# Ledger of designs, part 103: peptides against a protein of PDB entry 1EMU

Target 1, 132 residues: chain A of PDB entry 1EMU
Amino acid sequence: PPYLKWAESLHSLLDDQDGISLFRTFLKQEGCADLLDFWFACTGFRKLEPCDSNEEKRLKLARAIYRKYILDNNGIVSRQTKPATKSFIKGCIMKQLIDPAMFDQAQTEIQATMEENTYPSFLKSDIYLEYT

## One batch from the design tools (peptide; made by RFdiffusion4, then SolubleMPNN)

Design b2_p25_4_s1 (from b2_p25_4, 11 letters changed)
Fold by OpenDDE base, seed 1:
Structure b2_p25_4_s1 (fold): chain B 132 residues (1-132), chain A 25 residues (1-25)
Amino acid sequence: as target 1 above (132 residues)
Amino acid sequence: ALEKVSELVVEKLLEDKEIEDEDYE
């Protein structure tokens, strides 16, 4: 069953709608759902092809991600990303240099946070165990 | 499902009125 694959890798969990729903519910209870939302935002952003028709949309999205998750020093994403990473993103936004990979390092750091902390905890949670 | 969820998250961010209001502050 799919829930067994969820325990094998975070990627398997995040590639399953039911898995995402349960994991996000768990993260909300832990006060850190922004970790997952940011991760998906970065994935969606990177998917957008840089072209003339997407230029304004990509800039707007990059600014939205930056303001919601990076700029707020009280946010869990900001607290779990390195200052140099946040400074790089800020620089891209200010210079309007919106490379598809501009959030890659931040996404990697947030993914590492989930891999090392919230994902293992989820697999031990009542939410996951009761589902199995 | 991963791609679909990422697209939905992006759409919500682009429609987020709180962020949009910050652009005008």
Scores: peptide ipSAE 0.608, ipTM 0.885, DockQ to the pose 0.263
Fold by OpenDDE base, seed 3:
Structure b2_p25_4_s1 (fold): chain B 132 residues (1-132), chain A 25 residues (1-25)
Amino acid sequence: as target 1 above (132 residues)
Amino acid sequence: ALEKVSELVVEKLLEDKEIEDEDYE
């Protein structure tokens, strides 16, 4: 069953709608749902192909991600990303140089946070275990 | 599912009026 795949890798969990739902519920209870939302935001942002017709949309989205998750110093995403990473993102926003990969390092760092902490905890949680 | 959820998250962010009304700092 799919829940066994979820225990094999975070990728398998995040590629399953039911897995995402349960994991997000768990993260909300832990006060860190922003980790997952940011991760998906970065994925969605990277999928937007840079072109003349997408320029305004991509800039707006980048600004939204920056304001929501990076600029908030009290947010968990901000606390779990390196200062240099946040500074780079800020620079891209200020210069309006919106490369599809501009959030890649931040996404990597947040993914590492989930891999090392919340994902293992989820697999030990009542939410996951009762689902199985 | 991953791509679908990503698109929904993006759409929600783009529609967030609270973020849109905030000034840069």
Scores: peptide ipSAE 0.609, ipTM 0.885, DockQ to the pose 0.246
Fold by OpenDDE base, seed 4:
Structure b2_p25_4_s1 (fold): chain B 132 residues (1-132), chain A 25 residues (1-25)
Amino acid sequence: as target 1 above (132 residues)
Amino acid sequence: ALEKVSELVVEKLLEDKEIEDEDYE
């Protein structure tokens, strides 16, 4: 069953709608839902190809991600990303150099946070165990 | 599912009026 694959890797969990739903519910209870939302935002952003038709949309999206998750010093994403990573992102925004990979390092750091903390905790949670 | 969720998250961010406010430092 799919729930067994969820325990094998975070990627398997995040590639399943039911898995995502349960994991996000768990993260909300822990006050950490922004970790997952940011991760998906970065994934979605990277898939937008740089072209004339997407230029305005990509800049707007980059600004949105920056403002919501990076600029907020009280946010969990900001607290779980390195200062140099945040500074790089800020620089990209200020210079309007919106490379598809500009959030890659931040996404990696947030993914590591989930892998090391919230994902293992989820597998021990009542939410997951009751589903199995 | 991953791709679909990513797209939905992006759409929600772009529609969030709170983010469209003036920048702050």
Scores: peptide ipSAE 0.610, ipTM 0.886, DockQ to the pose 0.256
Fold by OpenDDE base, seed 5:
Formats: sequence, structure tokens, C-alpha cells
Structure b2_p25_4_s1 (fold): chain B 132 residues (1-132), chain A 25 residues (1-25)
Amino acid sequence: as target 1 above (132 residues)
Amino acid sequence: ALEKVSELVVEKLLEDKEIEDEDYE
């Protein structure tokens, strides 16, 4: 069943609608749903191909991601990303150099946080265990 | 599901009025 695949990898969990829903509910209870939302935001941003028709949209989205998750020093994403990574993103925003990969390092760091902490905790949670 | 969820998250961010208001100030 799908719930067994969720325990095998975070990717399997995040590629399943039910898995995402349960995991996000768990993260909300832990006060760290922003980790998952940021991860999906980065994924969606990278999918947008840089071209003349997407330039304004991509810049707006990059600014939104930056202001919501990176600039907020009290946010969980900001606390779980390295200063050099946040500084790089800030530089891209200020210079309006919006490369599709500009959030890759931050996404990697947030993914590592989930892999090492919240994902294992989710697999031990009542939410997951009651589903199984 | 991953692709669809990422698209929804992006659209919600682009429609966030709080972020848009900050851009105008």
C-alpha cells in the first residue's frame, strides 16, 4: 500500500496527494508547515521557463518566496537555511538576476531538515500510525 | 501529485495580497 512507500522515501510521500495532506497536517501541528510550502514553492518556481512572456511572473514569484520565507527572521525556513544561502538569494532579488536554480541550495537545506527531523517524526506520529 | 501541488502553491503565492501590498510601498 502507498503508506509503506511513504516510509521508504520522502519523495514517495511528497508525490502522493494523501501523503502530502497528512504530512502537512502533521507539520501544522508542529508549527513548521512553512518547510513544506517553501519546498513546493521552489519546485514550482524552477519549472517556470525563463522567457520574455514569463519574466514578470518569475520576478514576482521570486520576490514572494523571498519575502515570505527568507526575509522573515522569525520563520522556520529562515532559521533552517544558512546565512550564505539567504544572502545569495537576497543578492539575486536585488540585482533582478532570476535564475531558475536560485532557490536550489535553500530547497536542499530545507529538504535535509525535513529528512532528518520532521519526516522521521511524522512516521512515528499518531496521524501516520492511525492511517496505517 | 507533486507537480500539481507545486503549481497550486505558486499560484497562491502570486495571489497573496499581503506580499503584493508590500511591493507597492
Scores: peptide ipSAE 0.607, ipTM 0.884, DockQ to the pose 0.259; fails the geometry check

Design b2_p25_4_s2 (from b2_p25_4, 11 letters changed)
Fold by OpenDDE base, seed 2:
Structure b2_p25_4_s2 (fold): chain B 132 residues (1-132), chain A 25 residues (1-25)
Amino acid sequence: as target 1 above (132 residues)
Amino acid sequence: ARDRVSELVVEKLLEDKEVLDEDYK
Protein backbone atom coordinates (compact mmCIF):
# COMPACT_ATOMS: atom_id res chain seq x y z
CA PRO B 1 0.00 0.00 0.00
CA PRO B 2 1.04 3.63 -0.56
CA TYR B 3 1.74 4.31 3.13
CA LEU B 4 4.49 1.69 3.08
CA LYS B 5 6.11 3.43 0.13
CA TRP B 6 6.03 6.68 2.12
CA ALA B 7 8.24 5.03 4.73
CA GLU B 8 10.74 3.94 2.10
CA SER B 9 11.50 7.43 0.75
CA LEU B 10 10.56 11.07 1.14
CA HIS B 11 10.24 11.14 -2.64
CA SER B 12 7.39 8.66 -2.50
CA LEU B 13 5.68 10.61 0.26
CA LEU B 14 5.88 13.88 -1.68
CA ASP B 15 4.45 12.28 -4.81
CA ASP B 16 1.25 11.18 -3.06
CA GLN B 17 -1.60 13.57 -2.35
CA ASP B 18 -2.66 11.79 0.83
CA GLY B 19 0.92 11.54 1.98
CA ILE B 20 1.51 15.24 1.39
CA SER B 21 -1.64 16.12 3.30
CA LEU B 22 -0.73 14.04 6.34
CA PHE B 23 2.87 15.20 6.32
CA ARG B 24 1.85 18.84 6.09
CA THR B 25 -0.56 18.40 8.99
CA PHE B 26 2.28 16.96 11.03
CA LEU B 27 4.62 19.79 10.05
CA LYS B 28 2.02 22.38 11.06
CA GLN B 29 1.83 20.83 14.51
CA GLU B 30 5.62 21.06 14.68
CA GLY B 31 5.58 24.69 13.54
CA CYS B 32 7.54 24.01 10.38
CA ALA B 33 5.07 23.70 7.52
CA ASP B 34 7.07 26.37 5.68
CA LEU B 35 9.69 23.75 4.88
CA LEU B 36 7.25 21.85 2.72
CA ASP B 37 5.59 24.91 1.22
CA PHE B 38 8.96 26.31 0.20
CA TRP B 39 9.97 23.00 -1.33
CA PHE B 40 6.85 22.92 -3.48
CA ALA B 41 7.22 26.60 -4.37
CA CYS B 42 10.69 25.89 -5.72
CA THR B 43 9.38 22.94 -7.71
CA GLY B 44 6.63 25.05 -9.22
CA PHE B 45 8.99 27.88 -10.03
CA ARG B 46 11.46 25.64 -11.85
CA LYS B 47 8.68 24.30 -14.05
CA LEU B 48 7.80 27.72 -15.48
CA GLU B 49 9.27 28.19 -18.94
CA PRO B 50 11.66 31.13 -19.25
CA CYS B 51 10.28 33.15 -22.16
CA ASP B 52 9.07 36.65 -22.91
CA SER B 53 5.47 35.81 -22.07
CA ASN B 54 6.44 34.42 -18.65
CA GLU B 55 9.08 36.99 -17.72
CA GLU B 56 6.87 39.11 -15.49
CA LYS B 57 5.25 36.13 -13.80
CA ARG B 58 8.57 34.41 -13.13
CA LEU B 59 10.12 37.54 -11.64
CA LYS B 60 7.07 38.13 -9.48
CA LEU B 61 7.11 34.56 -8.23
CA ALA B 62 10.84 34.62 -7.52
CA ARG B 63 10.42 37.80 -5.52
CA ALA B 64 7.52 36.28 -3.61
CA ILE B 65 9.50 33.17 -2.68
CA TYR B 66 12.44 35.32 -1.64
CA ARG B 67 10.37 37.66 0.50
CA LYS B 68 8.26 34.96 2.11
CA TYR B 69 10.93 32.44 3.01
CA ILE B 70 14.47 33.74 2.51
CA LEU B 71 14.24 37.33 3.74
CA ASP B 72 12.42 36.30 6.94
CA ASN B 73 15.34 35.85 9.32
CA ASN B 74 13.07 34.34 11.96
CA GLY B 75 11.61 31.77 9.58
CA ILE B 76 12.61 28.15 9.63
CA VAL B 77 13.53 28.17 5.93
CA SER B 78 15.94 31.04 6.44
CA ARG B 79 17.44 29.33 9.48
CA GLN B 80 17.94 26.10 7.55
CA THR B 81 19.56 27.61 4.46
CA LYS B 82 23.21 28.61 4.26
CA PRO B 83 24.20 32.29 4.11
CA ALA B 84 25.90 31.85 0.75
CA THR B 85 22.76 30.29 -0.68
CA LYS B 86 20.57 33.12 0.54
CA SER B 87 23.07 35.68 -0.72
CA PHE B 88 23.04 34.12 -4.18
CA ILE B 89 19.25 34.24 -4.33
CA LYS B 90 19.24 37.86 -3.21
CA GLY B 91 21.72 38.67 -5.94
CA CYS B 92 19.55 37.07 -8.58
CA ILE B 93 16.54 39.07 -7.43
CA MET B 94 18.43 42.37 -7.31
CA LYS B 95 19.97 41.84 -10.74
CA GLN B 96 16.73 40.43 -12.16
CA LEU B 97 18.61 37.37 -13.38
CA ILE B 98 15.88 34.80 -12.91
CA ASP B 99 17.26 31.43 -13.93
CA PRO B 100 14.93 28.43 -13.51
CA ALA B 101 17.55 26.80 -11.29
CA MET B 102 18.12 29.77 -8.97
CA PHE B 103 16.38 28.06 -6.00
CA ASP B 104 17.82 24.59 -6.57
CA GLN B 105 20.50 24.82 -3.89
CA ALA B 106 18.07 26.20 -1.33
CA GLN B 107 15.56 23.48 -2.15
CA THR B 108 18.26 20.87 -1.72
CA GLU B 109 19.19 22.24 1.69
CA ILE B 110 15.58 22.31 2.86
CA GLN B 111 15.04 18.80 1.55
CA ALA B 112 18.05 17.66 3.56
CA THR B 113 16.56 19.29 6.65
CA MET B 114 13.34 17.35 6.19
CA GLU B 115 15.20 14.11 5.51
CA GLU B 116 17.27 14.47 8.67
CA ASN B 117 14.56 15.43 11.16
CA THR B 118 10.92 16.02 10.29
CA TYR B 119 10.47 13.13 7.88
CA PRO B 120 11.80 10.50 10.31
CA SER B 121 9.73 12.07 13.09
CA PHE B 122 6.64 11.91 10.90
CA LEU B 123 7.07 8.17 10.48
CA LYS B 124 7.02 7.85 14.28
CA SER B 125 4.06 10.19 14.72
CA ASP B 126 0.56 9.26 15.80
CA ILE B 127 -0.71 10.81 12.57
CA TYR B 128 1.17 8.34 10.41
CA LEU B 129 0.89 5.31 12.67
CA GLU B 130 -2.84 5.74 13.11
CA TYR B 131 -3.22 5.91 9.34
CA THR B 132 -1.43 2.60 8.88
CA ALA A 1 0.33 14.81 -7.26
CA ARG A 2 3.41 16.88 -6.57
CA ASP A 3 2.85 18.84 -9.77
CA ARG A 4 -0.68 19.75 -8.75
CA VAL A 5 0.44 20.72 -5.26
CA SER A 6 3.31 22.83 -6.56
CA GLU A 7 0.98 24.72 -8.87
CA LEU A 8 -1.39 25.41 -6.00
CA VAL A 9 1.44 26.70 -3.82
CA VAL A 10 2.65 28.96 -6.62
CA GLU A 11 -0.82 30.36 -7.18
CA LYS A 12 -1.22 31.16 -3.50
CA LEU A 13 2.11 32.95 -3.43
CA LEU A 14 1.22 35.06 -6.45
CA GLU A 15 -2.01 36.09 -4.73
CA ASP A 16 -0.35 37.03 -1.45
CA LYS A 17 -0.50 40.82 -1.47
CA GLU A 18 1.26 41.16 1.86
CA VAL A 19 4.33 39.30 0.62
CA LEU A 20 4.39 41.04 -2.74
CA ASP A 21 4.19 44.50 -1.18
CA GLU A 22 7.02 43.95 1.31
CA ASP A 23 10.37 45.70 1.03
CA TYR A 24 13.62 43.89 0.30
CA LYS A 25 14.99 44.76 3.73
Scores: peptide ipSAE 0.658, ipTM 0.908, DockQ to the pose 0.247; fails the geometry check
Fold by OpenDDE base, seed 4:
Structure b2_p25_4_s2 (fold): chain B 132 residues (1-132), chain A 25 residues (1-25)
Amino acid sequence: as target 1 above (132 residues)
Amino acid sequence: ARDRVSELVVEKLLEDKEVLDEDYK
């Protein structure tokens, strides 16, 4: 069953609709759903290839991601990303250099946070165990 | 599922007036 694959890797969990739903519910209870939302935002952003039709949308989205998750020092995403990473993102926004990979390092750091902390905790949670 | 969720998150973020109405330029 799919829930067994979820325990094998975070990748498998995040590629399953039910897995994502349960994991997000767990994260909300832990007050850290922003980790997952940011991760998906970065994924969605990277999929938008630079072109004339996407230019305005990409800039707007980059600014939104920056303002919501990076700029807020009280946010969990900001607390779990390195200062140099946040500074790089800020620089991209200020210079309007919106490369598809501009959030890659931040996404990697947030993914590591989930891998090391929230994902293992989820597998021990009542939410997951009751589903199995 | 991952692609669908990513798209949904992006769309929701682009509609977030609380974030988008601020100007840091």
Scores: peptide ipSAE 0.657, ipTM 0.908, DockQ to the pose 0.242
Fold by OpenDDE base, seed 3:
Structure b2_p25_4_s2 (fold): chain B 132 residues (1-132), chain A 25 residues (1-25)
Amino acid sequence: as target 1 above (132 residues)
Amino acid sequence: ARDRVSELVVEKLLEDKEVLDEDYK
């Protein structure tokens, strides 16, 4: 069943609608749902192909991601990303150089945070165990 | 599922006027 695959990798969990829902519920209870929302925001951003018709949308989205998750010093995403990574993102926003990969390092760092902490905790949580 | 969730998150961010209208710090 899918829930067994969720325990094999975070990748499998994040490819399943039910898995995402349960994991997000768990993260909300832990006060860190922003980790997952940011991760999906980065994924969605990277999927937007650079072109004339997408330029305004991509810049707007990059600014939104930056302002909501990176600029918020009290946010968990900001606390779990390295200063150099945040500075790079800020630079891209200020220069309006919006490369599809501009959030890749930040996404990697947040993914590592989930892999090392919240994902293992989720697999030990009542939410997951009661689902099985 | 991943693609659908990503699109929904993006749409919500683009509609968040409070975030988008804030001044840079």
Scores: peptide ipSAE 0.657, ipTM 0.908, DockQ to the pose 0.243
Fold by OpenDDE base, seed 1:
Structure b2_p25_4_s2 (fold): chain B 132 residues (1-132), chain A 25 residues (1-25)
Amino acid sequence: as target 1 above (132 residues)
Amino acid sequence: ARDRVSELVVEKLLEDKEVLDEDYK
């Protein structure tokens, strides 16, 4: 069953609608749902093809991601990303140089945070165990 | 599912008036 795959890798968990739902519920209880939302925001951003028709949308989205998750010093995403990574993103926003990969490092760092902390805890949570 | 969720998250961000305040510099 899918829940067994979820325990094998975070990748499998994040590729399953039920898995995502349960994991997000868990993260909300832990006060860190922003980790997952940011991760998916970065994924969605990277999928937007750079072209004339998408330029405004991509810039708007990049600014939104930056303002919601990176700029907020009290936010968990900001606290779990390195200063150099945040500075790079800020620079991209200020210069309006919106490369599809501009959030990759931040996404990697947040993914590592989930891999090392919240994901293992999720697998030990009542939410997951009761589902199995 | 990942693609669907990513799209929904993006859409919500693009609709967030507070985050998208154009007065921000």
Scores: peptide ipSAE 0.657, ipTM 0.908, DockQ to the pose 0.242

Design b2_p25_4_s3 (from b2_p25_4, 10 letters changed)
Fold by OpenDDE base, seed 1:
Structure b2_p25_4_s3 (fold): chain B 132 residues (1-132), chain A 25 residues (1-25)
Amino acid sequence: as target 1 above (132 residues)
Amino acid sequence: ALDKISELVVEKLLEDKELEDEDIE
């Protein structure tokens, strides 16, 4: 069953709608749902092809991601991203150099946070265990 | 699911009026 695959890798969990739902519920209880939302935001951003028709949209989205998750010093994403990473993102936005990969390092750092902490905890949580 | 969820997250961010300030610290 799918829930067994969720325990095999975070990727499998995040590729399943039910898995995402349960994991996000768990993260909300832990006060860190922004980790997952930011991760998906980065994924969605990277999928937007850079072209003339997307230029304004991509810049707006980059600014939104930055303001929502990076600039908020009280946010879990900000606390789990390195200053150099946040500075790089800010620089890209200030210069309006919006490369599709500009959030890759931040996404990697947040993914590592989930892999090392929240994902293992989720697999030990009542939410997951009761589902199995 | 990844594609759909990521798209939804992006849409929500683009619609969030609280994130439309011009100044960045």
Scores: peptide ipSAE 0.597, ipTM 0.899, DockQ to the pose 0.251; fails the geometry check
Fold by OpenDDE base, seed 3:
Structure b2_p25_4_s3 (fold): chain B 132 residues (1-132), chain A 25 residues (1-25)
Amino acid sequence: as target 1 above (132 residues)
Amino acid sequence: ALDKISELVVEKLLEDKELEDEDIE
């Protein structure tokens, strides 16, 4: 069943609507749902085609992601990203150089945080175990 | 699921009026 695949990789969990729902519920209880929301925001941002017609939208989105998750010093995403990574993102926004990959390093760092901490904890949680 | 959710997250961010400040600290 799908829940067994969720235990084998975070990728499998995040590729399943039910898995995402349960995992996000768990993260909310742990006060760190922003990790997953930011991860999805980065994925959605990277999918936007860098062309003249999307330039304004992409810049607006980049600014929104930055303000919501990176600039918030009290947020878990900010606390779990390296200062150099945050500085790079700020630089891109300030210079209006909005490359599709500008959040890749931050997304990688947040993914590592989930892989090392919240994802393993989820697999040990009552939410997951009661689902099985 | 991944594509749909990522798109929804993006749309919510773009509609969030609390994130429309002009100045970046």
Scores: peptide ipSAE 0.602, ipTM 0.902, DockQ to the pose 0.226
Fold by OpenDDE base, seed 5:
Order: structure tokens, then C-alpha cells, then sequence
Structure b2_p25_4_s3 (fold): chain B 132 residues (1-132), chain A 25 residues (1-25)
């Protein structure tokens, strides 16, 4: 069953709707759902093709992601991203140089946080174990 | 599922009026 694959890799977990749902529920209980939401936001942002028709939307989205997760000093995403990474993102936004990959480093850092902490904890959680 | 969830997250961010302030610097 899919839940066995979830224990094999975070990638497998995040590629499954049920897995995502349970994992997000767990993260929310732990007060760190923003990790996953930010990860999804970055993924969604990167999928938007740069073009004249998308320029305003992409800039707005980049600003939104930055404000929601990076500028929130009390937020877990801000705490788990490196200053240089946050500064780079800020620079992109201020210069209005909105490359599809501008959040890649931040996403990588947040993914690493999940891999090292919340994902292993999830596999030990009642939420996951009761599902199995 | 991942694609749809990502789109939903993006949609919510774009609709969030609390994130529309101009002061970033």
C-alpha cells in the first residue's frame, strides 16, 4: 500500500494526496505547516512560465511568498532559511528580476528541514501509525 | 495531486489581501 512507500522517501509522501493530507495535518499540529505550504508555493511559482502576460502575476506571487514566509521573523520558514538565501530573494523582488528558480535555494533548505526533522517525526506519529 | 495542491496554494497567496502591501524594503 502507498503508506509503505511514504516511509521510504519524502518524495513518495509528497507525491501522494493522502500522504500530503496526513503529513500536513501532522505539521499543523506541530505548528509548522508553513514548511509544507511554502514548499508547495515554491513549486507552484516555478511552474509559472515567464512571459508578458504573466509578469505582473509572477511578481505579485513572488512578493506574496516573500511576505508570507520570509519576512515573518516569527515564522518557521524564516527561521529555517539562511540569511543569504532570504537576501537573494529580497534582491530579486526589489529589482523585479523574477526568475522561475529564485526560490529554489529556499525550497531546498526547507525541504532539508523536513527531511531531517518533521518527516522522520511524522513516521513515528500517531497520525501515520494509526493510518497504517 | 502535487500540481493541484501547488496551484491551490498559489491561488490563496494571490488572493490574500494581507500580502499586498508595497513596503518590502
Amino acid sequence: as target 1 above (132 residues)
Amino acid sequence: ALDKISELVVEKLLEDKELEDEDIE
Scores: peptide ipSAE 0.601, ipTM 0.900, DockQ to the pose 0.224
Fold by OpenDDE base, seed 2:
Structure b2_p25_4_s3 (fold): chain B 132 residues (1-132), chain A 25 residues (1-25)
Amino acid sequence: as target 1 above (132 residues)
Amino acid sequence: ALDKISELVVEKLLEDKELEDEDIE
């Protein structure tokens, strides 16, 4: 069953719509749904092909991600990303050098946070166990 | 699933009026 695959890897969980729904519900209860939302935002950003017609859209999106998740010092994403990583992102935005990979390091750090803490906790949660 | 949800998250961010301030602190 799919729920068994979810326990094998975070990637398997995030590749399943039902798995994502349950995991996000769990994260909301833990006050850290922003971890997952930021992760998806980075994935979506990287998928946008750089071109003249996308320049404004990509810059706007980069600024939005930065303002919502990185600049908020009270947010869990900001607390779980390294200062050098956040400074690099700010620099890219200030210089308007919007490379598709500019959030890769931040996404990696947030993914590590989920792998090491919230994902294992989810597999022990009532939400997951009652589903199985 | 990943692709669809990623697109949805991006769309919501682009529509968020509170994130449109031109000044970066």
Scores: peptide ipSAE 0.604, ipTM 0.902, DockQ to the pose 0.238; fails the geometry check

Design b2_p25_4_s4 (from b2_p25_4, 12 letters changed)
Fold by OpenDDE base, seed 1:
Structure b2_p25_4_s4 (fold): chain B 132 residues (1-132), chain A 25 residues (1-25)
Amino acid sequence: as target 1 above (132 residues)
Amino acid sequence: AREKISELVVEKLLEEKELEDEDYK
């Protein structure tokens, strides 16, 4: 069943609608849903291929991601990303150099945070165990 | 599912950004 695959990898969990729903519910209870939302925001951003028709959209989206998750020093995403990573993103925003991969390092660091902390905790949570 | 969720998150962020910009103008 799918819930067994969720326990095998975070990748499998994040590919399943029910898995995502349960995991996000858990993260909200832990006060760290921003980790997952940021992760998906980065994924969505990277999918937008640079072209004349979406340049403004991509810039707006990059700014939105930056302001919501990176700029807020009290936010969990900001606290779980390296200063050099945040500085790089800031530089991209200021220079308006919006490469599709500009959030990749930050996404990697947030993914590592989930892998090491919240994902294992989720698998021990009542939310997950009661689902099984 | 991953693709759909990513798109929804992006759309929500853009909507929130537009509202924020409008509130301060």
Scores: peptide ipSAE 0.584, ipTM 0.876, DockQ to the pose 0.250
Fold by OpenDDE base, seed 5:
Structure b2_p25_4_s4 (fold): chain B 132 residues (1-132), chain A 25 residues (1-25)
Amino acid sequence: as target 1 above (132 residues)
Amino acid sequence: AREKISELVVEKLLEEKELEDEDYK
């Protein structure tokens, strides 16, 4: 069953609608749902191919991600990303250099945080165990 | 599922930003 695959890799969990739902519920209880939301925001941003028709949309989205997750010093995403990574993103926003990969490093760092902390905890949680 | 969720997150972020910008102006 899918829940067994979720225990084998975070990738499998994040590719399953039910898995994502349960994991996000768990993260909300832990006060860190922003980790997952930011991760998906980065994925969605990267898939937008640069072109004349979506340039404004891409800039607006980049600014939205920056303001919500990076600029907030009290946010968990900000606390779990390295200063150099946040500085790079800020630079891209200020210069309006919106490369599709501009959030890749931040996404990697947040993914590592989930892999090392919240994902293992989820597999030990009542939410997951009661589902199995 | 991953792609669908990503699109939903993006749409929500853009909506929130537009509301914020309009409220500020």
Scores: peptide ipSAE 0.590, ipTM 0.878, DockQ to the pose 0.249
Fold by OpenDDE base, seed 3:
Structure b2_p25_4_s4 (fold): chain B 132 residues (1-132), chain A 25 residues (1-25)
Amino acid sequence: as target 1 above (132 residues)
Amino acid sequence: AREKISELVVEKLLEEKELEDEDYK
């Protein structure tokens, strides 16, 4: 069943709607749902093709991601990303150099945070165990 | 699921950004 695959990799968990729902519920209880929301925001941003018709949308989205998750010094995403990574993102926003990969490093760092902390905790949580 | 959720997150962020910008104008 899918829940067994969720325990094999975070990738499998994040490819399943039910898995995502349960994991997000867990993260909300832990006060760190922003980790997952940011991760999905980065994924969605990267999928937007860099072209003339998408330029305004991509810039607005990049600014939204930056202001919500990176600029917020008290946010968990900001706390779990390296200063150099945040500085790079800020630079891209200020220069309006909106490369599809501009959030990749931050997404990687947040993914590592989930892999090393919240994901293992989720697999030990009552939410997951009661589902199995 | 991943693709759909990513799109929903993006649209929500853009909506929130527009509302925020309007509030400060």
Scores: peptide ipSAE 0.588, ipTM 0.877, DockQ to the pose 0.259
Fold by OpenDDE base, seed 4:
Order: structure tokens, then C-alpha cells, then sequence
Structure b2_p25_4_s4 (fold): chain B 132 residues (1-132), chain A 25 residues (1-25)
């Protein structure tokens, strides 16, 4: 069943709608749903191919991601990303150099945080275990 | 699922951004 695949990799969990729903519910209870939301935001951002028709949308989205997750020093995403990574993102925003990969390093760091902490905890949670 | 969720997250984030911008006009 799918829930067994969820335990094999975070990748499998994040490819399953039910898995994502349960994991996000768990993260909300832990006060760290922003980790997952940021991760998906970065994925969605990177998917937007640079072109004339996407330029304004991409800039707005980059600013939104930056202001919501990076600029907020009290946010878990900000706390779990390295200063150099945040500085790079800030630089991109200020210079309006909106490369599709500008959030890649931050996404990698947040993914590592989930892999090392929240994902293992989720697999031990009542939410997951009661589902199985 | 991942692709759809990513799109929804992006759309919601853009919506929130637009609302914030309008609130300060």
C-alpha cells in the first residue's frame, strides 16, 4: 500500500496527495507547516519558465516567497536556512535577477531539515501510525 | 499530486501578495 512507500522515502510521500495531506497536518501540529509550503512554493516557482509573459508573475512570486518565508526572522524557514543562502536570495530580489534556480539552495536546506527531523518524526506519529 | 499542490501553493501565495499590496494602496 502507498503508506509503506511513504516510509521508504520523503519523495514518495510528497508524490502522494494523501501522504501530503497527512504530513502537512502533522507539521501544522508541530508548528512547522511553513517548511512544506515553502518547499512546494519553490517547486512551483522553478517550474515557471522565464519568458516575457511570465516575467511579472515570476517577480511577484519571488517577492512573495521572499517576504513570507525568508525575510521573517522569526519564521522556521528563515531559522533553517543559512545566512549566505538568505543573502543570495535577497540579492536576487533587490537586483530583480529572478533565475528559476534562485531558491534551489534554500529548498535543499529545508528539504534536509525535513529529512532529518520532521519526516522521521512523522513516521513515528499517531497520525501516520493510525493511518496504517 | 506534487505538481498540482505546487500550483495551488503558488496561486495562493500570489493571491495573498496581491491582497497585501491592495491593503496598502
Amino acid sequence: as target 1 above (132 residues)
Amino acid sequence: AREKISELVVEKLLEEKELEDEDYK
Scores: peptide ipSAE 0.591, ipTM 0.878, DockQ to the pose 0.250

Design b2_p25_5_s1 (from b2_p25_5, 15 letters changed)
Fold by OpenDDE base, seed 3:
Structure b2_p25_5_s1 (fold): chain B 132 residues (1-132), chain A 25 residues (1-25)
Amino acid sequence: as target 1 above (132 residues)
Amino acid sequence: SNKEQIEAIIQEIMEKLLEEEEKEE
């Protein structure tokens, strides 16, 4: 069953709508749902192909991600990303150099945070265990 | 489908971010 695959990898969990739902519920209870939302925001942003028709939209979205998750020093995403990574993102925003991969490093760092902390905890949580 | 629903999740997150950004401007 899918829930067994979720225990094999975070990727499998995040590739399943039911897994995402349960994991997000767990993260919300832990006060760290922003980790997952940021991760998906980065994924969605990267999928937007640069072109004249969506340049403004991409810039606005990049700014939104930056302001909500990176600039907020009290946010868990900001606390779990390295200063150099945040500085790079800031630079991209200020220079309006909006590369599809500009959030890749930050996404990697947040993914590592989930892999090391919240994902293992989720697999031990009542939410997951009751689902099995 | 599962793929469609995940895409919808991503799209919803991005739309909310854009809406919030518009309010900040």
Scores: peptide ipSAE 0.712, ipTM 0.943, DockQ to the pose 0.792
Fold by OpenDDE base, seed 2:
Structure b2_p25_5_s1 (fold): chain B 132 residues (1-132), chain A 25 residues (1-25)
Amino acid sequence: as target 1 above (132 residues)
Amino acid sequence: SNKEQIEAIIQEIMEKLLEEEEKEE
């Protein structure tokens, strides 16, 4: 069953709508749902193909991600991303150089955070165990 | 499908971000 695959890898969990729902519920209880939301925001952003027609939209979205998650010093995402990574993103925003991959490093770091802490905890949570 | 539902989750997140950004402008 799918829930067994969730225990094998975070990738499997995040590739399942039910898994995402349960994991997000768990993260909300832990006060760190922003980790998952940021991760998906980065994924969505990277999928947007640069072109003249969506240049403004891509810039706005990049700025939104930056302001909500990176610039917020009290946020969990900001605390779990390296200064050099945040500085790079800031530079991209200021220079309006909006490459589809500009959040890749930050996404990787947040993914590592989930892998090391929240994901293992989720597998031990009542939310997951009651589902099994 | 599962893929479509995940895509919907992503789109919802991005749309909310854009809405929040526009309110701050």
Scores: peptide ipSAE 0.716, ipTM 0.944, DockQ to the pose 0.800; fails the geometry check
Fold by OpenDDE base, seed 4:
Structure b2_p25_5_s1 (fold): chain B 132 residues (1-132), chain A 25 residues (1-25)
Amino acid sequence: as target 1 above (132 residues)
Amino acid sequence: SNKEQIEAIIQEIMEKLLEEEEKEE
């Protein structure tokens, strides 16, 4: 069953709508749902190919991601990303150099945080265990 | 499909971010 695949890798969990739902519920209870939301936001952003018709949208979205997750020093995403990474993102925003990969390093760092902490905890949670 | 649902999740997150950004401007 799919829930067994979820225990094999975080990638498998995040590739399943039911897995995502349960994991997000768990993260919300732990006060760290922003980790997952940021991760997906980065994924979505990277998929937006630069073109004349979406430049404004891409800039707005990049700014939104920056302001919500990076600029907020009290946020979990900000606390789990390195200063150099945050500085790079800030630079991109200020210079309006909105490369599709501008959040890649931050996404990697947040993914590592989930891999090391919240994902293992989820597999031990009542939410996951009751589902199995 | 599962793929479509995941894409919908991503889109919802991005749309919410854009909405919040517009409110803060």
Scores: peptide ipSAE 0.714, ipTM 0.943, DockQ to the pose 0.824
Fold by OpenDDE base, seed 5:
Structure b2_p25_5_s1 (fold): chain B 132 residues (1-132), chain A 25 residues (1-25)
Amino acid sequence: as target 1 above (132 residues)
Amino acid sequence: SNKEQIEAIIQEIMEKLLEEEEKEE
């Protein structure tokens, strides 16, 4: 069953609608749902290929991600990303150099945070165990 | 499909971000 795959790989968990739903519920209880939302925002952003028709949209989305997750010093995403990574993103925003990969390093760092902390905790949670 | 459902989740997150951005500007 899918829940067994979730225990073997975070990737499997994040590639399953039910897994995402349960994991997000758990993260909300832990006060760190922004980790997952940011991760998916980065994925969605990277999928937007630069072109004349979506330039404005991409810039706005990049600014939105930056202001919500990176600029907020009290946010969990900001606390779990390295200063150099945040500075790089800020630079891209200020210079309006919006490369599809501009959030890749931040996404990697947040993914590592989930892998090391919240994902293992989720597998020990009542939410997951009751589902099994 | 599961793929479509995940894509919908991503789109919803991005749309909410854009809405918040427009309100702040």
Scores: peptide ipSAE 0.712, ipTM 0.943, DockQ to the pose 0.834

